Peptides against a protein of PDB entry 5EFW. Designs and how they scored, part 40

Target 1, 141 residues: chain A of PDB entry 5EFW
Amino acid sequence: TTLERIEKNFVITDPRLPDNPIIFASDSFLQLTEYSREEILGRNARFLQGPETDRATVRKIRDAIDNQTEVTVQLINYTKSGKKFWNLFHLQPMRDQKGDVQYFIGVQLDGTEHVRDAAEREGVMLIKKTAENIDEAAKEL

## One batch from the design tools (peptide; made by RFdiffusion4, then SolubleMPNN)

Design b1_p14_5_s3 (from b1_p14_5, 8 letters changed)
Fold by OpenDDE base, seed 4:
Structure b1_p14_5_s3 (fold): chain B 141 residues (1-141), chain A 14 residues (1-14)
Amino acid sequence: as target 1 above (141 residues)
Amino acid sequence: FEEFLESKKLALSK
């Protein structure tokens, strides 16, 4: 499957279901976060957050979902074992032919370090492009 | 896409 061949960290969520649960997770995402697919599917992605996750940043993500817009942020996330990592995260809606939001695509940068300036800009470009690739691949299924 | 997801869910549920 084209979608399954995308070797990037990403999830697809369903905002039409209660609490916008993850309905698809890439193998890389599972490896990054140290969760099994069974542990992830059906859950809201907030389980990646922890004590040092910036609440204001989380609110930006929430607002983007509520407003059906895209957002790009960098925040502290936690693996299953409790390891902290910096997540350069891009979220965007997946729309149908009418323009109605059907799903959300969440992409996490391959790196786990805090990035700034040029490195951040490069990362943003990468995860945005990845999101577009996922959107196209998903629509072909 | 939805049928794909349903297939994946079914496979994982086994």
Scores: peptide ipSAE 0.161, ipTM 0.786, DockQ to the pose 0.215
Fold by OpenDDE base, seed 3:
Structure b1_p14_5_s3 (fold): chain B 141 residues (1-141), chain A 14 residues (1-14)
Amino acid sequence: as target 1 above (141 residues)
Amino acid sequence: FEEFLESKKLALSK
């Protein structure tokens, strides 16, 4: 689909289904994580976590989902082959016309290292803007 | 888009 071809790393999840599974993934996300679409659809995105993933950061993500708020964090994620990468991750709710949360948009900016200072601020602005673009694009379908 | 996603949800629910 057109949405799948957006050249950014992102997923859409459905919090109204058990365990907030991924229901949509971009081609870039699949390439980044080394999974096929069939392998990740219907699963919670926690399969990207591993031994060095900070549990406190994961809790921040969980809290944001539970509270239906947005969050931006950096965490260690793992590809299917076990390769570690720093994920500058932004998550925000997709709301309907009444303001109720229907889905979550997750955007991933992959990096070889933890980004700080100006680089981090730039990355945050980028992934937030990306999330908004995805929200708008999705609603046009 | 809602109709599209509903079809995806149906597939995942099986």
Scores: peptide ipSAE 0.096, ipTM 0.756, DockQ to the pose 0.250
Fold by OpenDDE base, seed 2:
Structure b1_p14_5_s3 (fold): chain B 141 residues (1-141), chain A 14 residues (1-14)
Amino acid sequence: as target 1 above (141 residues)
Amino acid sequence: FEEFLESKKLALSK
């Protein structure tokens, strides 16, 4: 499908289900995080967090979900093997034609390094554009 | 999209 052809790190979650679980994960996301699809589907994405994950940043993500808004942050995440990586993360709601939220799209930058300045701006633009592409692709299915 | 998701769930259940 068009959605499956998007070679970026992303997940789709369902806020209408208990605890907003992941309902779709891209192959790249699985490779990045070192999890299988079976290990991820049905779980809240918080399993990526760890000791050095900034709680204030996590709260920003939670607030965005609660308020049904988009957010862009950079935070420490952990792979299955416990490797730390910097996640430039963009989250936005997927809405139906009536404007009601059906899903959330979460996009992670391909790189695992902390980015600043121009590189960060470029990364933000990229993951936001990716999210829009995912939104369009998903709605065509 | 819902049908797509269901097809994926079915594949995982096999």
Scores: peptide ipSAE 0.103, ipTM 0.728, DockQ to the pose 0.212; fails the geometry check
Fold by OpenDDE base, seed 1:
Structure b1_p14_5_s3 (fold): chain B 141 residues (1-141), chain A 14 residues (1-14)
Amino acid sequence: as target 1 above (141 residues)
Amino acid sequence: FEEFLESKKLALSK
Protein backbone atom coordinates (compact mmCIF):
# COMPACT_ATOMS: atom_id res chain seq x y z
CA THR B 1 0.00 0.00 0.00
CA THR B 2 0.97 3.67 -0.22
CA LEU B 3 1.65 3.80 3.53
CA GLU B 4 3.95 0.77 3.41
CA ARG B 5 5.94 2.33 0.57
CA ILE B 6 6.99 5.35 2.65
CA GLU B 7 10.67 4.62 3.24
CA LYS B 8 11.08 6.65 6.42
CA ASN B 9 11.38 5.90 10.14
CA PHE B 10 7.91 6.19 11.63
CA VAL B 11 5.27 4.67 13.88
CA ILE B 12 1.55 5.12 14.31
CA THR B 13 0.08 4.91 17.81
CA ASP B 14 -3.47 4.67 19.15
CA PRO B 15 -4.14 7.06 22.05
CA ARG B 16 -7.63 5.60 22.47
CA LEU B 17 -6.08 2.34 23.70
CA PRO B 18 -4.43 1.86 27.10
CA ASP B 19 -0.96 3.46 27.25
CA ASN B 20 -1.05 4.72 23.61
CA PRO B 21 0.53 1.63 22.01
CA ILE B 22 2.27 1.36 18.67
CA ILE B 23 -0.10 -0.14 16.10
CA PHE B 24 2.09 0.32 13.01
CA ALA B 25 5.85 0.53 12.48
CA SER B 26 7.73 1.08 9.23
CA ASP B 27 10.42 -1.38 8.12
CA SER B 28 13.01 1.39 8.41
CA PHE B 29 12.03 2.02 12.04
CA LEU B 30 12.55 -1.66 12.86
CA GLN B 31 15.95 -1.61 11.17
CA LEU B 32 16.97 1.56 13.02
CA THR B 33 15.93 0.34 16.46
CA GLU B 34 16.97 -3.33 15.96
CA TYR B 35 13.59 -4.65 17.14
CA SER B 36 11.26 -7.06 15.40
CA ARG B 37 7.70 -6.05 14.64
CA GLU B 38 6.41 -8.59 17.16
CA GLU B 39 8.55 -7.03 19.90
CA ILE B 40 7.09 -3.52 19.53
CA LEU B 41 3.49 -3.77 18.34
CA GLY B 42 1.14 -3.20 21.25
CA ARG B 43 3.79 -1.42 23.32
CA ASN B 44 4.31 2.20 24.27
CA ALA B 45 7.32 3.70 22.46
CA ARG B 46 9.08 4.55 25.76
CA PHE B 47 11.26 1.44 25.38
CA LEU B 48 13.51 3.61 23.18
CA GLN B 49 14.45 5.72 26.22
CA GLY B 50 17.42 5.10 28.48
CA PRO B 51 19.76 6.55 31.10
CA GLU B 52 20.80 9.62 29.13
CA THR B 53 17.36 10.44 27.72
CA ASP B 54 16.40 13.91 28.96
CA ARG B 55 13.32 13.65 31.17
CA ALA B 56 12.20 17.21 30.46
CA THR B 57 12.13 16.43 26.74
CA VAL B 58 10.10 13.29 27.40
CA ARG B 59 7.63 15.42 29.38
CA LYS B 60 7.20 17.67 26.33
CA ILE B 61 6.20 14.63 24.30
CA ARG B 62 3.77 13.48 27.00
CA ASP B 63 2.23 16.95 27.22
CA ALA B 64 1.71 17.08 23.45
CA ILE B 65 -0.14 13.77 23.54
CA ASP B 66 -2.27 14.85 26.50
CA ASN B 67 -3.08 18.18 24.84
CA GLN B 68 -3.55 16.59 21.40
CA THR B 69 -0.96 18.87 19.77
CA GLU B 70 2.15 18.40 17.68
CA VAL B 71 5.71 18.67 19.00
CA THR B 72 9.25 18.49 17.62
CA VAL B 73 12.17 17.62 19.90
CA GLN B 74 15.62 16.03 19.84
CA LEU B 75 16.45 13.33 22.37
CA ILE B 76 18.74 10.39 23.07
CA ASN B 77 17.26 7.02 22.14
CA TYR B 78 18.66 3.50 22.37
CA THR B 79 18.59 0.52 20.04
CA LYS B 80 17.86 -2.97 21.31
CA SER B 81 21.61 -3.60 21.60
CA GLY B 82 22.00 -0.45 23.71
CA LYS B 83 23.52 1.81 21.07
CA LYS B 84 22.75 5.50 21.64
CA PHE B 85 21.58 7.79 18.86
CA TRP B 86 20.21 11.31 18.64
CA ASN B 87 16.59 11.23 17.53
CA LEU B 88 15.12 14.31 15.89
CA PHE B 89 11.52 13.41 16.61
CA HIS B 90 8.24 14.85 15.34
CA LEU B 91 4.84 13.88 16.73
CA GLN B 92 1.44 15.00 15.43
CA PRO B 93 -2.16 13.85 15.76
CA MET B 94 -4.15 12.24 12.96
CA ARG B 95 -7.66 13.66 12.97
CA ASP B 96 -10.84 12.47 11.30
CA GLN B 97 -13.19 14.67 9.27
CA LYS B 98 -14.89 15.83 12.47
CA GLY B 99 -11.54 16.94 13.90
CA ASP B 100 -11.31 14.20 16.52
CA VAL B 101 -7.93 12.59 17.20
CA GLN B 102 -7.73 8.99 16.00
CA TYR B 103 -4.00 8.28 16.05
CA PHE B 104 -0.59 9.86 16.48
CA ILE B 105 2.18 9.83 13.88
CA GLY B 106 5.75 9.69 15.17
CA VAL B 107 8.62 10.33 12.75
CA GLN B 108 12.27 9.75 13.68
CA LEU B 109 15.40 11.15 12.07
CA ASP B 110 18.41 9.34 13.48
CA GLY B 111 21.92 10.71 13.86
CA THR B 112 25.21 9.89 15.50
CA GLU B 113 25.37 13.40 16.93
CA HIS B 114 23.11 16.19 18.05
CA VAL B 115 22.18 18.30 15.01
CA ARG B 116 22.03 22.09 15.18
CA ASP B 117 21.51 25.19 13.08
CA ALA B 118 20.87 24.62 9.38
CA ALA B 119 21.09 20.84 9.68
CA GLU B 120 18.43 20.83 12.39
CA ARG B 121 16.14 23.14 10.42
CA GLU B 122 16.48 20.93 7.37
CA GLY B 123 15.74 17.83 9.42
CA VAL B 124 12.66 19.42 10.97
CA MET B 125 11.27 20.33 7.56
CA LEU B 126 11.90 16.79 6.35
CA ILE B 127 10.22 14.97 9.24
CA LYS B 128 7.24 17.35 9.24
CA LYS B 129 6.71 16.81 5.52
CA THR B 130 7.03 13.07 6.08
CA ALA B 131 4.36 13.19 8.78
CA GLU B 132 1.98 14.97 6.41
CA ASN B 133 2.62 12.36 3.73
CA ILE B 134 1.87 9.59 6.22
CA ASP B 135 -1.32 11.34 7.31
CA GLU B 136 -2.54 11.63 3.73
CA ALA B 137 -1.60 8.05 2.88
CA ALA B 138 -3.40 6.69 5.94
CA LYS B 139 -6.58 8.63 5.19
CA GLU B 140 -6.73 7.19 1.68
CA LEU B 141 -7.06 3.63 3.00
CA PHE A 1 -6.43 -7.17 22.07
CA GLU A 2 -3.59 -8.65 20.04
CA GLU A 3 -5.97 -9.56 17.24
CA PHE A 4 -7.36 -6.04 17.36
CA LEU A 5 -3.90 -4.53 16.97
CA GLU A 6 -3.11 -6.83 14.07
CA SER A 7 -6.34 -5.76 12.44
CA LYS A 8 -5.39 -2.10 12.89
CA LYS A 9 -1.94 -2.71 11.42
CA LEU A 10 -3.43 -4.56 8.48
CA ALA A 11 -5.95 -1.79 7.87
CA LEU A 12 -3.23 0.88 7.93
CA SER A 13 -0.93 -1.19 5.71
CA LYS A 14 -3.44 -1.50 2.83
Scores: peptide ipSAE 0.119, ipTM 0.768, DockQ to the pose 0.142; fails the geometry check

Design b1_p14_5_s4 (from b1_p14_5, 5 letters changed)
Fold by OpenDDE base, seed 4:
Structure b1_p14_5_s4 (fold): chain B 141 residues (1-141), chain A 14 residues (1-14)
Amino acid sequence: as target 1 above (141 residues)
Amino acid sequence: DPAFEESRALALSK
């Protein structure tokens, strides 16, 4: 399918379901996080957070969900095996023709390093572009 | 998108 052809790390969540669970995960995302699709679907993405995940950053994500806005942050996430990685993360709502939020798109940078300055800006541009591509692909849903 | 619908259905089953 069109979504499956996007070879990037991303998930789609459904805020209309309890706790905004992941309803779609890319193969790359599964590889990055070391989870199976079965383990991921139906869960809120917060399972990637751990001891060193910055609470203020998490709150920014939560606020974006609640306010139905986009946000871009970097935060520590953990793989299934417990390995820490820096996640340059972009979240944005997917809206229908009426402008109502149907889903959220979450995109994670391919790299696992904390990026700054020009590298960060480049990464942000990339994940935002990816999110737009997913949004376009999702129109076929 | 059949794959998406299947994925969503599985998520709903959790």
Scores: peptide ipSAE 0.641, ipTM 0.949, DockQ to the pose 0.889
Fold by OpenDDE base, seed 2:
Structure b1_p14_5_s4 (fold): chain B 141 residues (1-141), chain A 14 residues (1-14)
Amino acid sequence: as target 1 above (141 residues)
Amino acid sequence: DPAFEESRALALSK
């Protein structure tokens, strides 16, 4: 399918369902996080958080969801095996023709290192572009 | 998109 052709780390969540669960995950995302598709579908993505995940950054994500806005942050996430990785993360709403939010798109940069300066800017551009590609593909859902 | 529909259906079943 069109979504499956996007070979990037991403999920789609449904804020209209209780606790905004993941309803779609790319193969790359599953590989990154070490979870199976059945293990994560229907769950809120907070299971990726752990002891060193910055709570203020998590609040920024929550606020963006509540306010139906986009946000870009870097935060520590954990794989199923407990391995830490830096997640350059972009989230944006997916809206219908009336402008109402139907889903959220979450994109994670490839790699596990914290990025700064020019590398961060480049990564942000990449994940934002990826999110737009997903949004376009989602019009065919 | 059948892949998306199947994925969403599975999520809803949880």
Scores: peptide ipSAE 0.637, ipTM 0.949, DockQ to the pose 0.900
Fold by OpenDDE base, seed 1:
Structure b1_p14_5_s4 (fold): chain B 141 residues (1-141), chain A 14 residues (1-14)
Amino acid sequence: as target 1 above (141 residues)
Amino acid sequence: DPAFEESRALALSK
């Protein structure tokens, strides 16, 4: 399918369901996080957080969801094996033809290192573009 | 999108 052809790290969540669970995950996302599809579908993405995840950054994500806005942050996440990685993360709402939020798109940059300056700007542009591609593909859903 | 629908259905079953 069109979604399956997007070879980037991303999930789609459903805020209309209890606790905004993941309802779709790309193969690349599963590889990055070391989880199986069965393990993550139906769960809130907070399982990626851990001891060194900045709580203020997490609050920014929560606020964006509550306010139905987009946000881009960089935070520590953890794989299933407990490996830390820096996640340059972009979240944006997916809206229907009326403009109402149906889903959220979450995109994670490839890599495990904290990115800064020009590299960060480049990464932000990439994950935002990816989110738009997913949004376009989702119109076929 | 059959893949998406299957994925969503699985998520809903949890």
Scores: peptide ipSAE 0.638, ipTM 0.949, DockQ to the pose 0.875
Fold by OpenDDE base, seed 5:
Structure b1_p14_5_s4 (fold): chain B 141 residues (1-141), chain A 14 residues (1-14)
Amino acid sequence: as target 1 above (141 residues)
Amino acid sequence: DPAFEESRALALSK
């Protein structure tokens, strides 16, 4: 239950399954996005995107997945009820002992506002650290 | 991790 103990907004996706679906979501992520666990498991995380989500930023995420690299971006996401929020988002691959990608970790900053400058840098450091903690916890999977 | 396994199983069922 090490993953459950990480009280941050995050998901784990499985790129080995069709369309890289979410296979795990933290409680806080569900609270942030207003979805139930059953509503989001098995789905690609793109359901968070909407009309004002920057497509170029989305492409950066796609490219990172395709290239099996990490990326940090900030983009507009939408809750189930349609509320917009700024998502400072970090994504990185989770690799096995051989170095092969098993999963992706997606971490969202626990905030709804666009952040800049020092606040953004601090947020980036936080979500990156969170991703590393998740990766470490996932060793037990 | 039982929670992860349960979550993964549910996701796979979709």
Scores: peptide ipSAE 0.630, ipTM 0.947, DockQ to the pose 0.885

Design b1_p14_6_s1 (from b1_p14_6, 8 letters changed)
Fold by OpenDDE base, seed 3:
Structure b1_p14_6_s1 (fold): chain B 141 residues (1-141), chain A 14 residues (1-14)
Amino acid sequence: as target 1 above (141 residues)
Amino acid sequence: MEKARELAEKFLNA
């Protein structure tokens, strides 16, 4: 319950399971996306994508997962009701003491517009710091 | 899916 109450939009996925399903979602993420926890646990996060989601950006995310690296992108996502939002999204692997990837952490900063320049840099710093905080918290579980 | 549920419960109960 401590982890889920972190007031940031994030998920944790398990790449060791088929199709890298979501195994944890914060309360804020559920509020943002309008899904219940039961609706998303065990699913790949691709349900957030829709018609206007840029496929090249999605490929960047896929490549990062395949290569077990971090990535930061902005992409159009959709709520359950179909509302579009710009998602400044950061993904990074959570590694064990041996350096093996155990999970991925995905952090979302939602907005009504595509962010640029100083606002983008600030958002990137924020979601990266958030991911590190989640990494530390999750490793204690 | 069962393993995913078990892992989810681990995080949710922590």
Scores: peptide ipSAE 0.050, ipTM 0.700, DockQ to the pose 0.746
Fold by OpenDDE base, seed 4:
Structure b1_p14_6_s1 (fold): chain B 141 residues (1-141), chain A 14 residues (1-14)
Amino acid sequence: as target 1 above (141 residues)
Amino acid sequence: MEKARELAEKFLNA
C-alpha cells in the first residue's frame, strides 16, 4: 500500500485487538528487522526484544500503551538473524476525531547505533515528526 | 482507519 511505502521505519499497532498486534509495517521496517511482512503482521512487537533489552525501558513502553500516552525510548532490539541494534523508538497514540485512541504509531530512527546528546535530540525530533506525518497519512485509510 | 482495522481483523482471524 501507499502507507507501507513511506520510506521510514514504522509500524502501526491495534490496541483494541488482543495483545496490541502490528497491523501495518513499512518496507523500511521490514528491511531493518529482517522480517517479512507475513512474519510480523498480527504479532506484538515484543519479538524484537532479546537478552540485552532493558526491561525497565520495556516497562516504559508498556506503561505508555496502558496509559494511552506517547513515549520515546532507546533500547536494544534484535533482527531476525539475531543482530543487535539500538532502537531509538517513539510511540504515540493515533486518535480519532473524538479523541479516542484507535491505534499506536511506532517509529524507529534510521540507523542502528546508540545515539547521545545532540544526536539523540535530533533523532527524537525526527522520529516525532515522522510519527505525525504517518498519523496524517494513516487517517486517510 | 476503520477500513484498516477491518482488514487487520480479517488477517488475524484467518
Scores: peptide ipSAE 0.026, ipTM 0.650, DockQ to the pose 0.146; fails the geometry check
Fold by OpenDDE base, seed 1:
Structure b1_p14_6_s1 (fold): chain B 141 residues (1-141), chain A 14 residues (1-14)
Amino acid sequence: as target 1 above (141 residues)
Amino acid sequence: MEKARELAEKFLNA
């Protein structure tokens, strides 16, 4: 499928269902987070958070969902085994032809270090472009 | 959760 050819870390969530669960996860995302697809689908993505995840950053994500806007942040996430990683994360709504929000697209760029400067700018451009590619691919369904 | 599974199948089979 077109979506299967997108070899990036991403999920699609459904804000119209209770607690905005993940309804699709890429193979790369599963590899990154060390979860199986069965463990992920139907769950809110908050399971990636842990002790060192900045609560203010999480609130920015929640606000973006509530306001139906996009957001780009960098936060600590955890794999299933408890390994910490810095997640450069971009989230944006997927809208239908009427402009109504149907889903959210979340794209993750993982790293062992907090990225800054040119590396951060490059990462932001990449994950935003990835989100647009996913949006176009998903709308063909 | 069931609805989410159904939607996931749609994406995986597209």
Scores: peptide ipSAE 0.059, ipTM 0.709, DockQ to the pose 0.854; fails the geometry check
Fold by OpenDDE base, seed 5:
Structure b1_p14_6_s1 (fold): chain B 141 residues (1-141), chain A 14 residues (1-14)
Amino acid sequence: as target 1 above (141 residues)
Amino acid sequence: MEKARELAEKFLNA
């Protein structure tokens, strides 16, 4: 679809389904993580986590989902082949016209290092803007 | 989005 071809790393998850599975993934996300679409659709995004993924950061993500709010964090994620990358990650709810959460949008900015200061601020602005663009695009489908 | 949800449900139920 047009949404899948957006040249950004993102997924859409459905908290109304068991375990909040990924229901949509961009081509870029698949390329980044080295998974096929079949391998990730219907799965919770936690498969990106691994030994060095900070559990406190993961808890922040969980809390945001539970509280139906947005969060921005940096965490270690892993590709299918086990390669580590720093993921500047932004998650936000997608709400319907009544204000009810329908989905979550997750945007990933990958890097070889933990970004700080100006680079981090720039990345945060980018992934937040990306999430808003995805929200707008997805609502049209 | 609805189609994606349906696909996800198929995976969950498989």
Scores: peptide ipSAE 0.033, ipTM 0.665, DockQ to the pose 0.136

Design b1_p14_6_s2 (from b1_p14_6, 8 letters changed)
Fold by OpenDDE base, seed 3:
Structure b1_p14_6_s2 (fold): chain B 141 residues (1-141), chain A 14 residues (1-14)
Amino acid sequence: as target 1 above (141 residues)
Amino acid sequence: MEKARELNEKFLNA
């Protein structure tokens, strides 16, 4: 099944709706962030940010959304209980047959520390591939 | 939302 093939932390958002709300969240994402599906659907993903989240990194994400481009960053996020985690985050637009952006795919790789070098490259490759798999699966609808 | 429903069905039920 599609669920069995894509068991990663991810969300899909709709930039055509006010404030680019989450319209889908994977089970793994809910487990990671400690939120229920009902608590996050229809909300902007900024609820994951907190005191130690780097504002410059958040601006990079905002710029990517505004410019309809992909971005990969690492930032501090918070679970519902307030637990901090390092989020290796990849965001990319999902485009229709005309090339227009319909959705954004956000993929999260959680860790206890900021990753560098080979570990970072490996993680980036993983979350980018995951995003592509989600994009392909979603286009089958 | 119809699309949201379709996505949920695709990724949670398939």
Scores: peptide ipSAE 0.270, ipTM 0.846, DockQ to the pose 0.421
Fold by OpenDDE base, seed 2:
Structure b1_p14_6_s2 (fold): chain B 141 residues (1-141), chain A 14 residues (1-14)
Amino acid sequence: as target 1 above (141 residues)
Amino acid sequence: MEKARELNEKFLNA
């Protein structure tokens, strides 16, 4: 398919399944995180968290999922090899025509650096637009 | 896990 080949870092999760597991991941996401698709499908994305991941930021993500809303944060994540990286992360629900949440789309900014100011604003705009594009593409499948 | 696989296949094969 073309979805996994979109040259952006993203996953799709299913909150209707136990523990909101990853059900789809882009090739770029796999490259970023150093995991294979087989290693992450069916898992909650929390495996990317580690010692320096800010718990308050993680709670913001959890709250957004529980409240079925979107959120944008930056947090420390870890690759399979244990390498730390800054993740500018946007999460939003994918809703059906009735407005019910079917999935969540999680988008990670390209790169591993902490971004601020204008660069952060640009990154946020990019990942939000990316999420919308993924939403539209996924609904067409 | 099986359901996740099925959903993955849905996206891959669509």
Scores: peptide ipSAE 0.347, ipTM 0.886, DockQ to the pose 0.747
Fold by OpenDDE base, seed 4:
Structure b1_p14_6_s2 (fold): chain B 141 residues (1-141), chain A 14 residues (1-14)
Amino acid sequence: as target 1 above (141 residues)
Amino acid sequence: MEKARELNEKFLNA
């Protein structure tokens, strides 16, 4: 009721399910990517990748998931219609009270352009803060 | 898929 209405682009995934599928997505994420909830729930977020998505960057994301760590990268993603956009992306685990990983939060910057230098640093701070806010909000549910 | 739906509903209805 409330979490999906957070005006930020984000998903929650479950690494304990096969292939770490999306289990939650914000309205903004759906708008950004041009998918419906029905189209993406239960799927791995890799459907956003395409020909120009940097494979090394994707590997960094995969490694972070496998190692249960956070990562911040910038990569080319594609909307449902095939539109390319630069995704400043932050991923971090959601841990329970014991510290065990339960989910992952993936946050995408509101902007769709490649950012560098000060703009990138600002964007990184924003998406990291957003992830923390989502983590807190989700834990209270 | 069903589990994902269930988890989604958990967050939506909370």
Scores: peptide ipSAE 0.324, ipTM 0.876, DockQ to the pose 0.771
Fold by OpenDDE base, seed 1:
Structure b1_p14_6_s2 (fold): chain B 141 residues (1-141), chain A 14 residues (1-14)
Amino acid sequence: as target 1 above (141 residues)
Amino acid sequence: MEKARELNEKFLNA
């Protein structure tokens, strides 16, 4: 099924709740970040940030949420054990039939290095397509 | 909370 095919790192958050908490996390996301589902559900995703996370990039994410738009960035994130990784991150709103934002979809593509050129373009296409697949699957609930 | 449950059930059990 469509849902079975989605084997990617992603979360769904609820901006209508205080501090836009994570309400769903994929198994792959938990494996990547080294957290249990219990540790992250109900929390804001900022726990992935650390000392070398670029604040200007974080502001771009915040602006996208506030403006209810999509954004694609690359930033340093940290696992529970403190391991750094480069996160090619895509965020987009999930809207209802009236066009109102219900949730946000966040998709993460991890890497040991900052990706550029063709690799970056390929990654962006992948995470955007993944987000669309999640959006379609979630709307069928 | 209900929607969160539905999402978890659907994505984890599909």
Scores: peptide ipSAE 0.168, ipTM 0.797, DockQ to the pose 0.400

Design b1_p14_6_s3 (from b1_p14_6, 8 letters changed)
Fold by OpenDDE base, seed 1:
Structure b1_p14_6_s3 (fold): chain B 141 residues (1-141), chain A 14 residues (1-14)
Amino acid sequence: as target 1 above (141 residues)
Amino acid sequence: MEKARELNEKFLNS
């Protein structure tokens, strides 16, 4: 089913609210990051960043939000307990029928190492497809 | 708030 295909790590944020807070998080995302839903809803996703998170990569994400475009990057994220993981991250805007941005969809693929070559290409295809599935499902609401 | 509720219903409760 559509729901089964969307059982991935993802969040939905609302850029029309102050600081673009998370308004939805999947169960898998909570399990990955070790946070409860209560701890993260209403917050900006920057809590995943830490000492070794590349600031230039974070700027790419910020630019995509500001410019209302999609972006795909790899960056170091941290769980609540402080465990580092490599996050292959895809972000894209969710637009209404008029083309206006309503939300952003963020999809995370976690790994113990920075992925390259075929593994990276496969991961990118997966998270992009996941984002499209989320977009389609959300628009049916 | 309403959209957040709808998203929860769609992705968590459906």
Scores: peptide ipSAE 0.196, ipTM 0.818, DockQ to the pose 0.370
Fold by OpenDDE base, seed 4:
Structure b1_p14_6_s3 (fold): chain B 141 residues (1-141), chain A 14 residues (1-14)
Amino acid sequence: as target 1 above (141 residues)
Amino acid sequence: MEKARELNEKFLNS
């Protein structure tokens, strides 16, 4: 499928369902996080958070969802095995032709370190472009 | 949950 061909870490969530669950996850996302698709579908993506995940950053994500806007942050996430990684994370709403939010697209760029300056800007450009590609691909479904 | 599965299948089969 078109979405399966996108070799990037991403999920699609449904804010119209209780707790905004993941309804789609890329193969790359599963590989990154070490979860099976069955383990994560229907769940809120907060299972990636852990002790060192900054709660203020999490609140920014929550606020973006509530306000139906996009956000880009870096936060500590955890794999199933408990391995920490810095997640340069971009979330944006997927809107229908009328402008109503249907889904959210979440894109993850994993790294061993918090990225700054030029590296961060490059990563942000990448994940935003990826989100746009996913948006276009998903709208063709 | 069923809705999520259905949507997932839609995406995966597209």
Scores: peptide ipSAE 0.106, ipTM 0.767, DockQ to the pose 0.826; fails the geometry check
Fold by OpenDDE base, seed 2:
Structure b1_p14_6_s3 (fold): chain B 141 residues (1-141), chain A 14 residues (1-14)
Amino acid sequence: as target 1 above (141 residues)
Amino acid sequence: MEKARELNEKFLNS
């Protein structure tokens, strides 16, 4: 199977290109966000943000990118049609053998509901594991 | 944009 057909919501971005654009997106991500692949490739993922997206949470994501670290947050995102959804989001760098960051992997929890407590912990474990699987798969291509 | 497309194709065609 190909990366895009992995049945999880994820993107790969390239921080070495201007504005850290999306360079890859899964079919599930496109379905979730209601965008076509052509509409999002080459764009920064901030187009998912809107009026109710918490700016402090966005700053956490930005800080993680700048510091080349991982982060896990939950934030309001918007589909192309303007529908709000809660995004349990995990971001982590994909590093080469020298340890240099090549890409970022962004994983979004399946579903659009805000999760708490045990459900949140379970979701976090899932998206982190998913990110690791994507990292391994991408490096083997 | 062009580089992003190239990278996308790299993943798709690998």
Scores: peptide ipSAE 0.223, ipTM 0.830, DockQ to the pose 0.677
Fold by OpenDDE base, seed 5:
Structure b1_p14_6_s3 (fold): chain B 141 residues (1-141), chain A 14 residues (1-14)
Amino acid sequence: as target 1 above (141 residues)
Amino acid sequence: MEKARELNEKFLNS
């Protein structure tokens, strides 16, 4: 199974390039967001943000990137057609054998509603495990 | 971006 066909919503970005662009997106991510691969490759993922996206939450994501740490948040994102969805989002760095950050892995769990309590904990476990699986798979390429 | 395209192709071809 090729990386893009992993049946999870995820992207890989390259913080070593200007504006941390998307360098890889799963088929599921494209389906979720309604964008083509050509429309998003080389772009920063901020195109998913819109009027109701909480700016403080976005700042948490930016801080995690700048600090080269992981973060898990929920935020409103928008599809190409303007549909809103709650994105339970996990971001973590992909490091080389020296410990240097090469990429970031972003995993999205979409939902109509903001999730809380047990549902949120379950979602967090899922997207974190997914990110680890992607990390392992990508390092083998 | 050319570099992004190259990396994408690397992943796709693996």
Scores: peptide ipSAE 0.203, ipTM 0.821, DockQ to the pose 0.717

